# Designs tried in a protein design run: peptides against a protein of PDB entry 3KDP. Part 100

Target 1, 230 residues: chain A of PDB entry 3KDP
Amino acid sequence: PFLIFIIANIPLPLGTVTILCIDLGTDMVPAISLAYEQAESDIMKRQPRNPKTDKLVNEQLISMAYGQIGMIQALGGFFTYFVILAENGFLPIHLLGLRVNWDDRWINDVEDSYGQQWTYEQRKIVEFTCHTPFFVTIVVVQWADLVICKTRRNSVFQQGMKNKILIFGLFEETALAAFLSYCPGMGVALRMYPLKPTWWFCAFPYSLLIFVYDEVRKLIIRRRPGGWVE

## One batch from the design tools (peptide; made by RFdiffusion4, then SolubleMPNN)

Design b2_p17_6_s1 (from b2_p17_6, 15 letters changed)
Fold by OpenDDE base, seed 3:
Structure b2_p17_6_s1 (fold): chain B 230 residues (1-230), chain A 17 residues (1-17)
Amino acid sequence: as target 1 above (230 residues)
Amino acid sequence: EIEEYKKKLEEEIEKLR
């Protein structure tokens, strides 16, 4: 998100501290949860690799876990960002290069896509309104990511959700999202506007997309072992 | 609670002017 903010010169979609909360809070606990899913997950049941001949990390695994799913996650966040700004009169194309004028406190006549003028304060309210839903979208998408990553080949419906550590990871991630979204002072400190409950549902299509994507991928792996999708 | 917090946030944004 921050890289896109710099490259595209758009209004800041997510605060830096919030990004750190994602990296350290919402990503770390799920990762640990997956490490303890040894009894349920086929990932941890892999035969020991030959350290002399086998690579510890599979390129295909990296591509899937950090490339494809990560891209869908980022797209989910940006979708929410663009929807909110569009609802407030700023179409995506108009946001390109707008940051310089957007962040200037002395410019109080920044025009939206429809010619409406926005004061600095009004712009900052809209910007901060984007931060919370963006963050929550990432968290909701991570629910799906955490659930699907517990297995490489088996459907979620076949394995179920028996791992207590996995459930704890989902709970912790959700609790953190709720805390950052609704705790007094967090909105000011993190520049996150209070979240309307309806925005929790904005991410659900993307979570569903990840589930469908992974189930299809796993189905292909089961039908064609050793394929390029594995 | 959300509406009260919204007002507080708006006040803090105004202080940044």
Scores: peptide ipSAE 0.018, ipTM 0.507, DockQ to the pose 0.037
Fold by OpenDDE base, seed 2:
Structure b2_p17_6_s1 (fold): chain B 230 residues (1-230), chain A 17 residues (1-17)
Amino acid sequence: as target 1 above (230 residues)
Amino acid sequence: EIEEYKKKLEEEIEKLR
């Protein structure tokens, strides 16, 4: 998120402290939970040919999977960010390069995509309004990601949710998201303004799409082992 | 609804200044 902020010169979608809260509170518990997940039976049946090469390949696969999860989460967050800003009159294309004027306290006539002028205070309100739903969106997307990452080939419906640690992680993330979103003082401390309950559902279509996509992918893998989608 | 929410936030921000 921060890299995109710098490269695109868009208004800050998520505060640094909030990013730290995600890393420590949202990403760490799921990562630990996944470490305790039962290995898929078909992975365990393969004898390691070469422990060094197979370990390296496995580490690369794990790194790639975690990298993909992080990218999907970021995409979900940015989707929500752009939706909120678009609803407030700022289309995504208009946000490119706007940061300099956006953050300038002396400019009180920044125009949105429809020619409406925004004061500095109004801009900061909408910016900070984006922080909470960005975070919540990451959590909601992460629910789907955690569920689908349990297995490589088997459907979620076939494998089920037997890992109590993973289940606990999902509840912990949800509780943390609710706490940060609605606890008094979080707007001041973390620049996370209170979120309307309706925004919790903004990410659900995206999470559902990922879930369906992964189930279809797994179905293809089961029907055609060794395909390019594996 | 968004405008009402903005007004509420503006009032809260003003209280925090």
Scores: peptide ipSAE 0.017, ipTM 0.562, DockQ to the pose 0.033
Fold by OpenDDE base, seed 4:
Structure b2_p17_6_s1 (fold): chain B 230 residues (1-230), chain A 17 residues (1-17)
Amino acid sequence: as target 1 above (230 residues)
Amino acid sequence: EIEEYKKKLEEEIEKLR
Protein backbone atom coordinates (compact mmCIF):
# COMPACT_ATOMS: atom_id res chain seq x y z
CA PRO B 1 0.00 0.00 0.00
CA PHE B 2 2.70 2.46 0.90
CA LEU B 3 4.67 1.64 -2.23
CA ILE B 4 1.70 2.46 -4.43
CA PHE B 5 1.26 5.69 -2.50
CA ILE B 6 4.83 6.64 -3.34
CA ILE B 7 4.76 5.46 -6.95
CA ALA B 8 1.36 6.84 -7.92
CA ASN B 9 1.58 9.98 -5.75
CA ILE B 10 -1.97 9.46 -4.57
CA PRO B 11 -3.39 10.71 -1.28
CA LEU B 12 -2.28 8.49 1.59
CA PRO B 13 -4.70 5.55 1.68
CA LEU B 14 -3.62 4.26 5.06
CA GLY B 15 -2.14 6.08 8.01
CA THR B 16 1.21 5.12 9.44
CA VAL B 17 -0.32 4.07 12.75
CA THR B 18 -2.85 1.92 10.95
CA ILE B 19 -0.06 0.32 8.94
CA LEU B 20 1.74 -0.42 12.17
CA CYS B 21 -1.42 -1.95 13.59
CA ILE B 22 -1.67 -4.20 10.54
CA ASP B 23 1.98 -5.16 10.66
CA LEU B 24 2.05 -5.81 14.38
CA GLY B 25 -1.48 -7.00 14.96
CA THR B 26 -2.80 -8.74 11.90
CA ASP B 27 0.35 -9.93 10.15
CA MET B 28 1.68 -11.50 13.32
CA VAL B 29 -1.04 -14.15 13.41
CA PRO B 30 -0.31 -15.48 9.93
CA ALA B 31 3.37 -15.48 10.77
CA ILE B 32 2.71 -17.47 13.93
CA SER B 33 0.46 -19.80 11.98
CA LEU B 34 3.24 -20.34 9.46
CA ALA B 35 5.75 -20.96 12.18
CA TYR B 36 3.48 -23.59 13.69
CA GLU B 37 2.86 -25.11 10.27
CA GLN B 38 6.57 -25.35 9.65
CA ALA B 39 7.14 -26.86 13.06
CA GLU B 40 4.38 -29.41 12.49
CA SER B 41 5.65 -30.12 9.00
CA ASP B 42 9.10 -30.72 10.41
CA ILE B 43 7.61 -33.11 12.97
CA MET B 44 5.69 -35.00 10.28
CA LYS B 45 8.62 -35.13 7.86
CA ARG B 46 10.25 -37.81 9.98
CA GLN B 47 10.43 -39.87 6.81
CA PRO B 48 13.66 -39.39 4.85
CA ARG B 49 12.41 -37.28 2.05
CA ASN B 50 15.31 -35.19 0.81
CA PRO B 51 14.71 -32.61 3.52
CA LYS B 52 16.57 -29.74 1.91
CA THR B 53 14.88 -29.79 -1.47
CA ASP B 54 11.38 -30.51 -0.20
CA LYS B 55 11.65 -27.90 2.55
CA LEU B 56 13.03 -25.35 0.13
CA VAL B 57 10.28 -26.02 -2.40
CA ASN B 58 7.63 -25.85 0.27
CA GLU B 59 9.05 -22.64 1.70
CA GLN B 60 9.21 -21.09 -1.74
CA LEU B 61 5.66 -22.14 -2.50
CA ILE B 62 4.39 -20.85 0.82
CA SER B 63 6.28 -17.61 0.26
CA MET B 64 4.83 -17.23 -3.22
CA ALA B 65 1.33 -18.03 -2.01
CA TYR B 66 1.58 -15.52 0.82
CA GLY B 67 3.08 -12.97 -1.51
CA GLN B 68 0.19 -13.41 -3.91
CA ILE B 69 -2.36 -13.31 -1.10
CA GLY B 70 -0.68 -10.17 0.21
CA MET B 71 -1.04 -8.58 -3.20
CA ILE B 72 -4.72 -9.49 -3.28
CA GLN B 73 -5.10 -7.99 0.20
CA ALA B 74 -3.46 -4.79 -0.94
CA LEU B 75 -5.70 -4.70 -3.99
CA GLY B 76 -8.71 -5.11 -1.74
CA GLY B 77 -7.63 -2.22 0.43
CA PHE B 78 -6.95 -0.01 -2.56
CA PHE B 79 -10.26 -0.94 -4.07
CA THR B 80 -12.03 0.24 -0.94
CA TYR B 81 -9.92 3.39 -0.94
CA PHE B 82 -10.73 4.18 -4.55
CA VAL B 83 -14.43 3.46 -4.04
CA ILE B 84 -14.61 5.84 -1.09
CA LEU B 85 -12.76 8.57 -2.93
CA ALA B 86 -14.85 8.04 -6.04
CA GLU B 87 -18.02 8.36 -3.98
CA ASN B 88 -16.63 11.64 -2.71
CA GLY B 89 -15.95 12.91 -6.21
CA PHE B 90 -12.35 11.80 -6.75
CA LEU B 91 -12.03 9.26 -9.54
CA PRO B 92 -8.91 7.05 -9.50
CA ILE B 93 -7.39 8.70 -12.55
CA HIS B 94 -7.73 12.11 -10.95
CA LEU B 95 -5.93 10.93 -7.83
CA LEU B 96 -2.75 10.16 -9.77
CA GLY B 97 -0.25 12.87 -8.97
CA LEU B 98 -2.71 14.71 -6.73
CA ARG B 99 -0.82 14.07 -3.48
CA VAL B 100 1.31 17.20 -3.63
CA ASN B 101 -1.69 19.49 -3.92
CA TRP B 102 -3.74 17.28 -1.63
CA ASP B 103 -1.28 17.57 1.23
CA ASP B 104 -0.70 21.30 0.77
CA ARG B 105 -2.60 23.08 3.51
CA TRP B 106 -2.39 26.36 1.64
CA ILE B 107 -4.32 25.05 -1.35
CA ASN B 108 -7.99 25.19 -0.50
CA ASP B 109 -9.37 24.83 -4.00
CA VAL B 110 -8.29 21.36 -5.08
CA GLU B 111 -10.82 20.24 -7.63
CA ASP B 112 -12.35 16.81 -7.72
CA SER B 113 -13.23 14.95 -10.90
CA TYR B 114 -16.44 16.95 -11.16
CA GLY B 115 -14.96 20.39 -10.63
CA GLN B 116 -15.96 20.72 -6.99
CA GLN B 117 -13.39 22.55 -4.92
CA TRP B 118 -12.18 21.00 -1.70
CA THR B 119 -10.59 22.79 1.19
CA TYR B 120 -7.62 21.26 2.94
CA GLU B 121 -9.78 20.33 5.89
CA GLN B 122 -12.39 18.67 3.72
CA ARG B 123 -9.71 16.72 1.87
CA LYS B 124 -8.18 15.51 5.10
CA ILE B 125 -11.56 14.43 6.40
CA VAL B 126 -12.06 12.34 3.27
CA GLU B 127 -8.53 10.97 3.48
CA PHE B 128 -8.96 9.97 7.09
CA THR B 129 -12.34 8.51 6.25
CA CYS B 130 -10.49 6.13 3.95
CA HIS B 131 -8.07 4.91 6.62
CA THR B 132 -10.57 2.95 8.69
CA PRO B 133 -12.29 1.21 5.77
CA PHE B 134 -8.93 0.37 4.25
CA PHE B 135 -7.83 -1.21 7.51
CA VAL B 136 -11.09 -3.08 7.95
CA THR B 137 -10.87 -4.32 4.38
CA ILE B 138 -7.43 -5.72 5.09
CA VAL B 139 -8.73 -7.42 8.23
CA VAL B 140 -11.68 -8.97 6.40
CA VAL B 141 -9.42 -10.17 3.62
CA GLN B 142 -7.05 -11.58 6.22
CA TRP B 143 -9.93 -13.62 7.60
CA ALA B 144 -10.08 -15.36 4.27
CA ASP B 145 -6.33 -15.85 4.31
CA LEU B 146 -6.48 -17.41 7.74
CA VAL B 147 -9.28 -19.74 6.67
CA ILE B 148 -7.30 -20.71 3.58
CA CYS B 149 -4.32 -21.54 5.74
CA LYS B 150 -6.58 -23.84 7.70
CA THR B 151 -7.78 -25.71 4.63
CA ARG B 152 -4.28 -26.54 3.37
CA ARG B 153 -3.80 -29.40 5.76
CA ASN B 154 -5.17 -32.89 5.27
CA SER B 155 -4.82 -33.92 8.91
CA VAL B 156 -7.93 -33.51 11.07
CA PHE B 157 -5.77 -33.40 14.20
CA GLN B 158 -3.59 -30.63 12.83
CA GLN B 159 -6.73 -28.80 11.86
CA GLY B 160 -7.66 -28.76 15.54
CA MET B 161 -4.63 -26.80 16.73
CA LYS B 162 -4.82 -24.59 13.71
CA ASN B 163 -8.44 -23.97 14.52
CA LYS B 164 -7.53 -22.56 17.92
CA ILE B 165 -4.85 -20.35 16.45
CA LEU B 166 -7.19 -19.38 13.64
CA ILE B 167 -10.01 -18.52 16.02
CA PHE B 168 -7.66 -16.54 18.20
CA GLY B 169 -6.31 -14.71 15.18
CA LEU B 170 -9.77 -13.92 13.89
CA PHE B 171 -10.79 -12.68 17.29
CA GLU B 172 -7.70 -10.54 17.71
CA GLU B 173 -8.03 -8.97 14.28
CA THR B 174 -11.73 -8.35 14.75
CA ALA B 175 -11.24 -6.89 18.20
CA LEU B 176 -8.48 -4.64 16.92
CA ALA B 177 -10.61 -3.54 13.99
CA ALA B 178 -13.56 -2.81 16.26
CA PHE B 179 -11.37 -0.95 18.73
CA LEU B 180 -9.73 1.21 16.10
CA SER B 181 -13.00 1.82 14.27
CA TYR B 182 -15.36 2.56 17.12
CA CYS B 183 -13.38 3.54 20.20
CA PRO B 184 -13.93 7.19 21.09
CA GLY B 185 -10.97 9.37 20.29
CA MET B 186 -9.53 7.14 17.55
CA GLY B 187 -10.56 9.67 14.93
CA VAL B 188 -8.46 12.31 16.63
CA ALA B 189 -5.64 10.14 17.88
CA LEU B 190 -5.16 7.77 14.95
CA ARG B 191 -6.84 9.67 12.13
CA MET B 192 -9.28 6.81 11.80
CA TYR B 193 -12.75 8.20 11.40
CA PRO B 194 -15.89 6.15 12.06
CA LEU B 195 -16.68 3.42 9.59
CA LYS B 196 -20.02 3.08 7.91
CA PRO B 197 -21.20 -0.51 8.27
CA THR B 198 -21.58 -0.77 4.49
CA TRP B 199 -17.82 -0.56 4.04
CA TRP B 200 -17.34 -3.87 5.81
CA PHE B 201 -18.95 -5.51 2.81
CA CYS B 202 -16.63 -3.86 0.31
CA ALA B 203 -13.96 -6.40 1.21
CA PHE B 204 -16.10 -9.48 0.60
CA PRO B 205 -15.47 -9.74 -3.14
CA TYR B 206 -11.76 -9.82 -2.45
CA SER B 207 -12.17 -12.38 0.28
CA LEU B 208 -14.05 -14.46 -2.24
CA LEU B 209 -11.29 -13.88 -4.77
CA ILE B 210 -8.76 -15.20 -2.29
CA PHE B 211 -10.87 -18.29 -1.71
CA VAL B 212 -11.24 -18.86 -5.43
CA TYR B 213 -7.54 -18.31 -5.92
CA ASP B 214 -6.66 -20.82 -3.24
CA GLU B 215 -9.09 -23.42 -4.53
CA VAL B 216 -7.73 -23.00 -8.05
CA ARG B 217 -4.21 -23.26 -6.70
CA LYS B 218 -5.10 -26.41 -4.79
CA LEU B 219 -6.77 -27.84 -7.85
CA ILE B 220 -3.67 -27.19 -9.95
CA ILE B 221 -1.48 -28.78 -7.28
CA ARG B 222 -3.73 -31.83 -7.22
CA ARG B 223 -3.65 -32.15 -11.00
CA ARG B 224 0.06 -31.50 -11.34
CA PRO B 225 1.82 -32.91 -8.32
CA GLY B 226 5.37 -31.56 -8.28
CA GLY B 227 4.58 -28.60 -10.48
CA TRP B 228 5.68 -25.00 -9.92
CA VAL B 229 2.38 -24.15 -8.23
CA GLU B 230 2.70 -26.62 -5.30
CA GLU A 1 -25.40 13.48 -0.67
CA ILE A 2 -21.71 14.17 -0.24
CA GLU A 3 -22.38 17.30 1.77
CA GLU A 4 -24.83 15.46 3.95
CA TYR A 5 -22.29 12.72 4.46
CA LYS A 6 -19.61 15.25 5.34
CA LYS A 7 -21.93 16.89 7.83
CA LYS A 8 -22.75 13.55 9.43
CA LEU A 9 -19.10 12.66 9.53
CA GLU A 10 -18.23 15.98 11.14
CA GLU A 11 -20.93 15.40 13.71
CA GLU A 12 -19.59 11.93 14.41
CA ILE A 13 -16.06 13.26 14.72
CA GLU A 14 -17.27 15.93 17.10
CA LYS A 15 -18.98 13.27 19.20
CA LEU A 16 -15.74 11.32 19.32
CA ARG A 17 -13.80 14.37 20.55
Scores: peptide ipSAE 0.017, ipTM 0.528, DockQ to the pose 0.035
Fold by OpenDDE base, seed 5:
Structure b2_p17_6_s1 (fold): chain B 230 residues (1-230), chain A 17 residues (1-17)
Amino acid sequence: as target 1 above (230 residues)
Amino acid sequence: EIEEYKKKLEEEIEKLR
């Protein structure tokens, strides 16, 4: 997210508070939950052909898969960000290079894509309105991520959801997202302004995309054991 | 809801000026 922010010079899509909430609030419980997950039947029974090389290859492939999932999460957040700004009159093309004027408190006549002038305060309200839905989008996409992380090769439909700690993690993330989005004073205290309930649905296509991606990946692994997709 | 909240916040910011 920060790389795109720097390269495109767009208004800040994700605040420091939201980053902290992701790192401390939404990642910790899932990580613990995965430690208590039952071992996948095929992983534990498979003897490595070469303990040194096969372990390294598997670790690299897993790392790449997580990297790809993280990119899809970021894309989902940015999609929500651009839609909200577009609804407020700022088209994505107009946001390119706008950050300098956007962040200048002395410029109170920044024009949107339709020629409307925005004060500094108005711009910051819109910016902070984007922080919450970006966070919520990440949480919703993380639901899919947590579910798919239960197995490496087996479909989620085959393994099922037996880990109560994982389920608790999903509820904790959702409760945190709801609290930060709708609790009075969060806009002033944490710069996370209220979110329309409809914005929760903007993340679902990306959550589905991750789920489909992982199911396809697992299907390929099952058909071609030891392939490059593993 | 967001627009109403924005308006209230704008009013509060203006009072702090």
Scores: peptide ipSAE 0.017, ipTM 0.514, DockQ to the pose 0.030

Design b2_p17_6_s2 (from b2_p17_6, 14 letters changed)
Fold by OpenDDE base, seed 3:
Structure b2_p17_6_s2 (fold): chain B 230 residues (1-230), chain A 17 residues (1-17)
Amino acid sequence: as target 1 above (230 residues)
Amino acid sequence: EIEELLKKLKEEIEKLR
């Protein structure tokens, strides 16, 4: 989010404090929970890794985690961001290069896509209105990310949801997201204005997309072992 | 307690800016 903020010169989609809440708050417990996941049923049928030649983190894993899934996650967040700004009169194309004028407190006549002028205070309200839904979108997408990370090859339906610590992690990150979204004072403290309940559902298509994508990928791997999709 | 911690965190981040 911050890189796009700099490169495209758009209004800040996600605050730094909110990013820290994601990295240190919502992601830690779920990530730790994966250490307690049951081994896949076929693990003993796999050849042992050669520690001298085989890397723990290979290009395929990096591509999956940061390239594919990470990009879908980012797209979900930015989709929510652009929808909110569009509903407030700022179309995506109009946001390009707008940051300098947007962040200038002395400019009180920034025009939206429809020619309406916005004061600095009004613009900041809209900006901070984006932070909470963006954050919640990331959390909802992380549900799918966590679930798909349970297995490398087997379907989630084959593995099941028996890891109680993982289930706890899902509840913890959701509870934290709800707390940060609805607790009084969070708007002032974290620049996260109250979230309309409808925004929780905005991320669901992306969460579903990630889930379906990974299940299809795993299905292909099971049918064609050693393929380029692995 | 959490609100206080978040407030302190915000203040520290602002000092680093």
Scores: peptide ipSAE 0.000, ipTM 0.277, DockQ to the pose 0.033
Fold by OpenDDE base, seed 5:
Structure b2_p17_6_s2 (fold): chain B 230 residues (1-230), chain A 17 residues (1-17)
Amino acid sequence: as target 1 above (230 residues)
Amino acid sequence: EIEELLKKLKEEIEKLR
């Protein structure tokens, strides 16, 4: 999100405080829960890892986690961002390069895509209105991300959802997201304005996409062991 | 605990504003 913010010079899609809430709030417990996941059924049938040759974190894992899944997450967030701004009169094309004027408190006549002028205060309200839905979108996408991380090769359907700590983590991150989104005063304190409940559903297609993508990947791995898809 | 911490943080930020 920050890279796109800098490169495209668009209004800030996700606030710093919101990022901290993701990293320290909604993502920690789920990540820890993976340590309690049961071993895959075939783990004892695999050869032991060679500590000298087999890295714990390999290029394939990095490519999947940051390159593929991370991109889908970012797309989900930015989709929400662009939809909100478009609903408020700012089409995506109009946002390119707009940041300089957007963030200038002395410019009170920034025009939207329809010629409506926006004061600095109005623009900041809209900007901060994007932060919470973006945050929630990330949380919803993280549901799928967490679930797919349960296994390396086996389908989630084969592994099942037996990890109670993981289930707890899913509820915890969701509850925290709801708390941050709807608790009175969060708009003032964290610049996280309340969102319409409908925004929770905007991320579902992306969550599903991640899940399907990973299941297909794992299916390919199972059918073609030793392939480049691992 | 995290929720409580965030609530407290909120309160402190509100006091600073």
Scores: peptide ipSAE 0.000, ipTM 0.266, DockQ to the pose 0.052; fails the geometry check
Fold by OpenDDE base, seed 4:
Structure b2_p17_6_s2 (fold): chain B 230 residues (1-230), chain A 17 residues (1-17)
Amino acid sequence: as target 1 above (230 residues)
Amino acid sequence: EIEELLKKLKEEIEKLR
């Protein structure tokens, strides 16, 4: 999100505090939970990894994590961001290059897509209103990410949801997201204004998309072992 | 719905000033 903020010169879609909450708050426990995941049913049928040739972090893993899944996550977040801004009169096209004027406290007549003028204070309220839904969108998408990361090859339906620590991680990150979204004072302290409960569902299509994509990918891997998709 | 939420939020911020 920050890269798009710089490249497109749009209003900041996700604040620094929210980024820290994602990286340190919502991601850590789920990531640790993967260490307790049960081995895939076919693990003993696989050849041992060659430590000299097989890197744990390879181009395929980076491509999957950042190039595929990360792009879907970003799309989900930006979708939520653009929907909120559009509902407040700022169409996506109008946001391009608007950052400079948006962040200038001395400009109190920034026009939206419909010619309505917005004061600095009004703009910042809208911006900070976007931070919470964007954050929640990332959390909802991360549910799918965490679930798909349980296995490399087996379907989630085949592997099952037996890891209690992973389940706890899902609840923990959700509870944290709810706390940050709805606890009194978070708007002042963290610039995370409360959101309508309906916004939790805005990310669900993208979460589902990630899940379906990964299941299809895994299905292809099972049918064609050693292919480019693995 | 968001406009209504923003309006309420603005009103609350104004009350805190």
Scores: peptide ipSAE 0.006, ipTM 0.356, DockQ to the pose 0.035
Fold by OpenDDE base, seed 2:
Structure b2_p17_6_s2 (fold): chain B 230 residues (1-230), chain A 17 residues (1-17)
Amino acid sequence: as target 1 above (230 residues)
Amino acid sequence: EIEELLKKLKEEIEKLR
């Protein structure tokens, strides 16, 4: 998100504080919970790992986890961001290059896509209104991320949801997201203004996309062991 | 100023990853 902010010179889509809340609040507990997941049913059927050639986490797994899934997650966040700004009069094309004027406190006549002038204060309210939904979008997408990380090869339907700690992690991150989104004072403290409950559903297509993508990936791995998809 | 500090903190956390 921050790279796109710099390259496209758009208003800041996700605040630094919200990023810290993701990294320290919503990601940590779920990640720890994965350590308590049961082994896959086929683990004993796998060939012994060669410690000289086989890494526990190979470049392909890193590429899949941080590249592809991360990009889908970012797209979900940006989608939410653009929808909110569009609803407030700023179409995506108009946001390109707008950052310089957007962040200038002395410019109080920044025009939206419809010719309406926005004061600095009004612009910042809209910007901070985007932070919370972007954050929530990340959390909703992380539900899928956490679930798919339970296994390498087995479908979630085959593995099941028996890990109570993982389930607790899902509820914890959701509760934290709700707290940060709706607790009074978060707008002042964290620049996270309250969002409409409908924004929680904005990320669902992307969460579903990740889930389907991973299930298909795992299906391919089961059918073609040792392929480039593994 | 707070944003700058938070940015630095984030960068340090990312280095530890």
Scores: peptide ipSAE 0.000, ipTM 0.232, DockQ to the pose 0.021; fails the geometry check

Design b2_p17_6_s3 (from b2_p17_6, 14 letters changed)
Fold by OpenDDE base, seed 5:
Structure b2_p17_6_s3 (fold): chain B 230 residues (1-230), chain A 17 residues (1-17)
Amino acid sequence: as target 1 above (230 residues)
Amino acid sequence: EIEELKKKLEKEIAELR
């Protein structure tokens, strides 16, 4: 989010507080839960790792985590952001370079894509209205991310959902997202305004995409071990 | 007054979404 914010000079899509809630609130417990995941059924059928050539953290893993899955996750968040701003009169093309005027509290006549003028307070309300749906979108996509991380090569359907701590993590992050989204006073305390329940479903296509993508990747790995997708 | 205006605007924006 910050890279796009800097490059495109768009209004801030995700606030600092929401980022902290993701990093400290919704990501930690699920990540810890992976330590309790059962070993894959075929782990002992694999050749021993070569310590000189096969690093635990290799270029392929980094490419998957940051270059592929992370990109899809970011796209989901930005999609939600652009939809909300478009519904409020700010089309995506109009947002490019708008940050400077958007963040200036002394400019009260920023025009939207339709010529409507927006005061600083109005703009900030719209901006903060984007933060909560963006956050929720990230949480929904994280469901898929967490589930696909259960295995390296086997399908999730083969591994199953036996890790109770992981299941707890999914509920915890969802409950936290709901709390932050709907608890009275969150708009004042955290600048997270309530969202319509329908916004939870906007992220589902991206969550599904990640899941399908990873299952296909794992299928390819099983059929062609030692490939570049591993 | 500013807080009241914010609440009003928040409501209007929520209705537009």
Scores: peptide ipSAE 0.015, ipTM 0.450, DockQ to the pose 0.028; fails the geometry check
Fold by OpenDDE base, seed 4:
Structure b2_p17_6_s3 (fold): chain B 230 residues (1-230), chain A 17 residues (1-17)
Amino acid sequence: as target 1 above (230 residues)
Amino acid sequence: EIEELKKKLEKEIAELR
């Protein structure tokens, strides 16, 4: 998210505090959960055939898979961001290069895609309105990420969800998202304004996409053991 | 200034809801 903010010079889609909440709050518990899940899943049960080569290959493949999932996750967040801004009159194409004027408090006549002028305060309201839904979108997409990471080769439908710690992680992330989204004072403290429940659903297509992607990947691995996607 | 802005923005959002 921050990289796209810099590259595209768009209004900040996610504040620093919200990023920290993702990294420390929503990513840490999942990471711990995955550490425990590895013992129960097929990920670690397979003995490496060659500790030197297979480890390196597996690490590369895992890094690529996580990179791809991370890209899908980011796309989900940006989708939500662009939807919110579009609903407020700022089409995605208009946001490109707008950051400089957007963040300038002395410019009170920034035009949206429809020629409406926005004051600095109004723009910041819209910006901060994006923070919470973006964050929530990330959390919802992370649900899928957590679920798919519990196995390497087996379908989620085959392995099921047995790790209670993983389940706890999902609830913790959801609770944190709900707290940050709806607790009074979060708008002032964290620039995270309360969002409509409908915004939770904006992430679902991307969660589904991640799920489908992983299931297809796993299916390919099962059909072609030792392939480049393993 | 940031805190004051936050308070103003929160108030405006509350009024719009």
Scores: peptide ipSAE 0.013, ipTM 0.371, DockQ to the pose 0.030
Fold by OpenDDE base, seed 3:
Structure b2_p17_6_s3 (fold): chain B 230 residues (1-230), chain A 17 residues (1-17)
Amino acid sequence: as target 1 above (230 residues)
Amino acid sequence: EIEELKKKLEKEIAELR
């Protein structure tokens, strides 16, 4: 989000404190919970890893985690950001290069896509209105990310949801998201203005997309072991 | 000063990722 803010010169989609809440708050417990996941039923049927040649983290794992799933997650956040700004009169094309004027407190006549003028205060309200939904979108997408990380090959339906620590992690990150979104004073303290409940649903298509994508991938791996999709 | 610190922190976080 911050890189796109710099490169595209758009209004800041996600604040620093919000990023810290993602990295330290919402991701920590879920990540630890994966250590308590039950082994896949077929793990003992796999050939042992060659410790001299096989890396624990290979290019394929990196491509999946950061290249595919991470990209879908980022797209979900930016989708929510662009929808909110569009609803407030700023179409995505109009946001390109707007940051300099957007952040200038002395410019009080920044025009939206429809010619409406926005004061600095009004612009900052809209900007901070984007932070909370962006954050919540990331959390909702992370639900799918965490669930798909339970297994490498087996379907989640085959593995089940028996890991109580993982379930706790899902509740913890959701509770934190709700707290940051609705607790009084968060708008002033964290620049996270209250979220309309409807915005929670904006992330669901992306969460579902990740889930379906991974289940299809795992299905292909099960049907064609040793394929490039693995 | 606060905005400068914010930008610095955001940059550091981005580098750690």
Scores: peptide ipSAE 0.000, ipTM 0.249, DockQ to the pose 0.020
Fold by OpenDDE base, seed 2:
Structure b2_p17_6_s3 (fold): chain B 230 residues (1-230), chain A 17 residues (1-17)
Amino acid sequence: as target 1 above (230 residues)
Amino acid sequence: EIEELKKKLEKEIAELR
């Protein structure tokens, strides 16, 4: 998120403190919980592999666990960010390069995509309104990400939800998200303004898409071992 | 309710300046 902020010169979608809350509060516990996930039933049935192939598989799994999850979460967050700003009159294309004027407190006539002028205070309200939904979206997307990462080949329906630590992690991150979203003072402390309950559902289509995608991927892997999808 | 929230947020922003 921060890299895109710098490169695109868009208004800041997520505060640094909120990023720390994600890394330490919502990402770390679930990530640790995955280490306690039961081995996939088909992994133990495989013959010893070539060390080079095993290393490659492990690197791919690590890439999935750290690279892909983070990317998917960021994409979900940015989706929510752009939706909120679009609802407030700022289309994504208009946000490109807008940061300089956006952050200048002396410019009180920044125009949105429809020619409406926004004061500095109004812009900051909208900006801070994006922080909480961005965070919540990451949490909601992470539900799907964590569930799909439980297995490499087996369906979620086949593997089930047996890891109590993972389940606890899901509840913990959800509780943290609710706390940060609705606890008084979070607007001042974390620049996270209260969230309308409807925004919790904004990420659901995206989470569902990821879930369906992964189930299809796993189905293909089961039917065609060693294919390009693996 | 939205207007009240807006006023509250504007006040908070002003205090943070």
Scores: peptide ipSAE 0.014, ipTM 0.450, DockQ to the pose 0.030

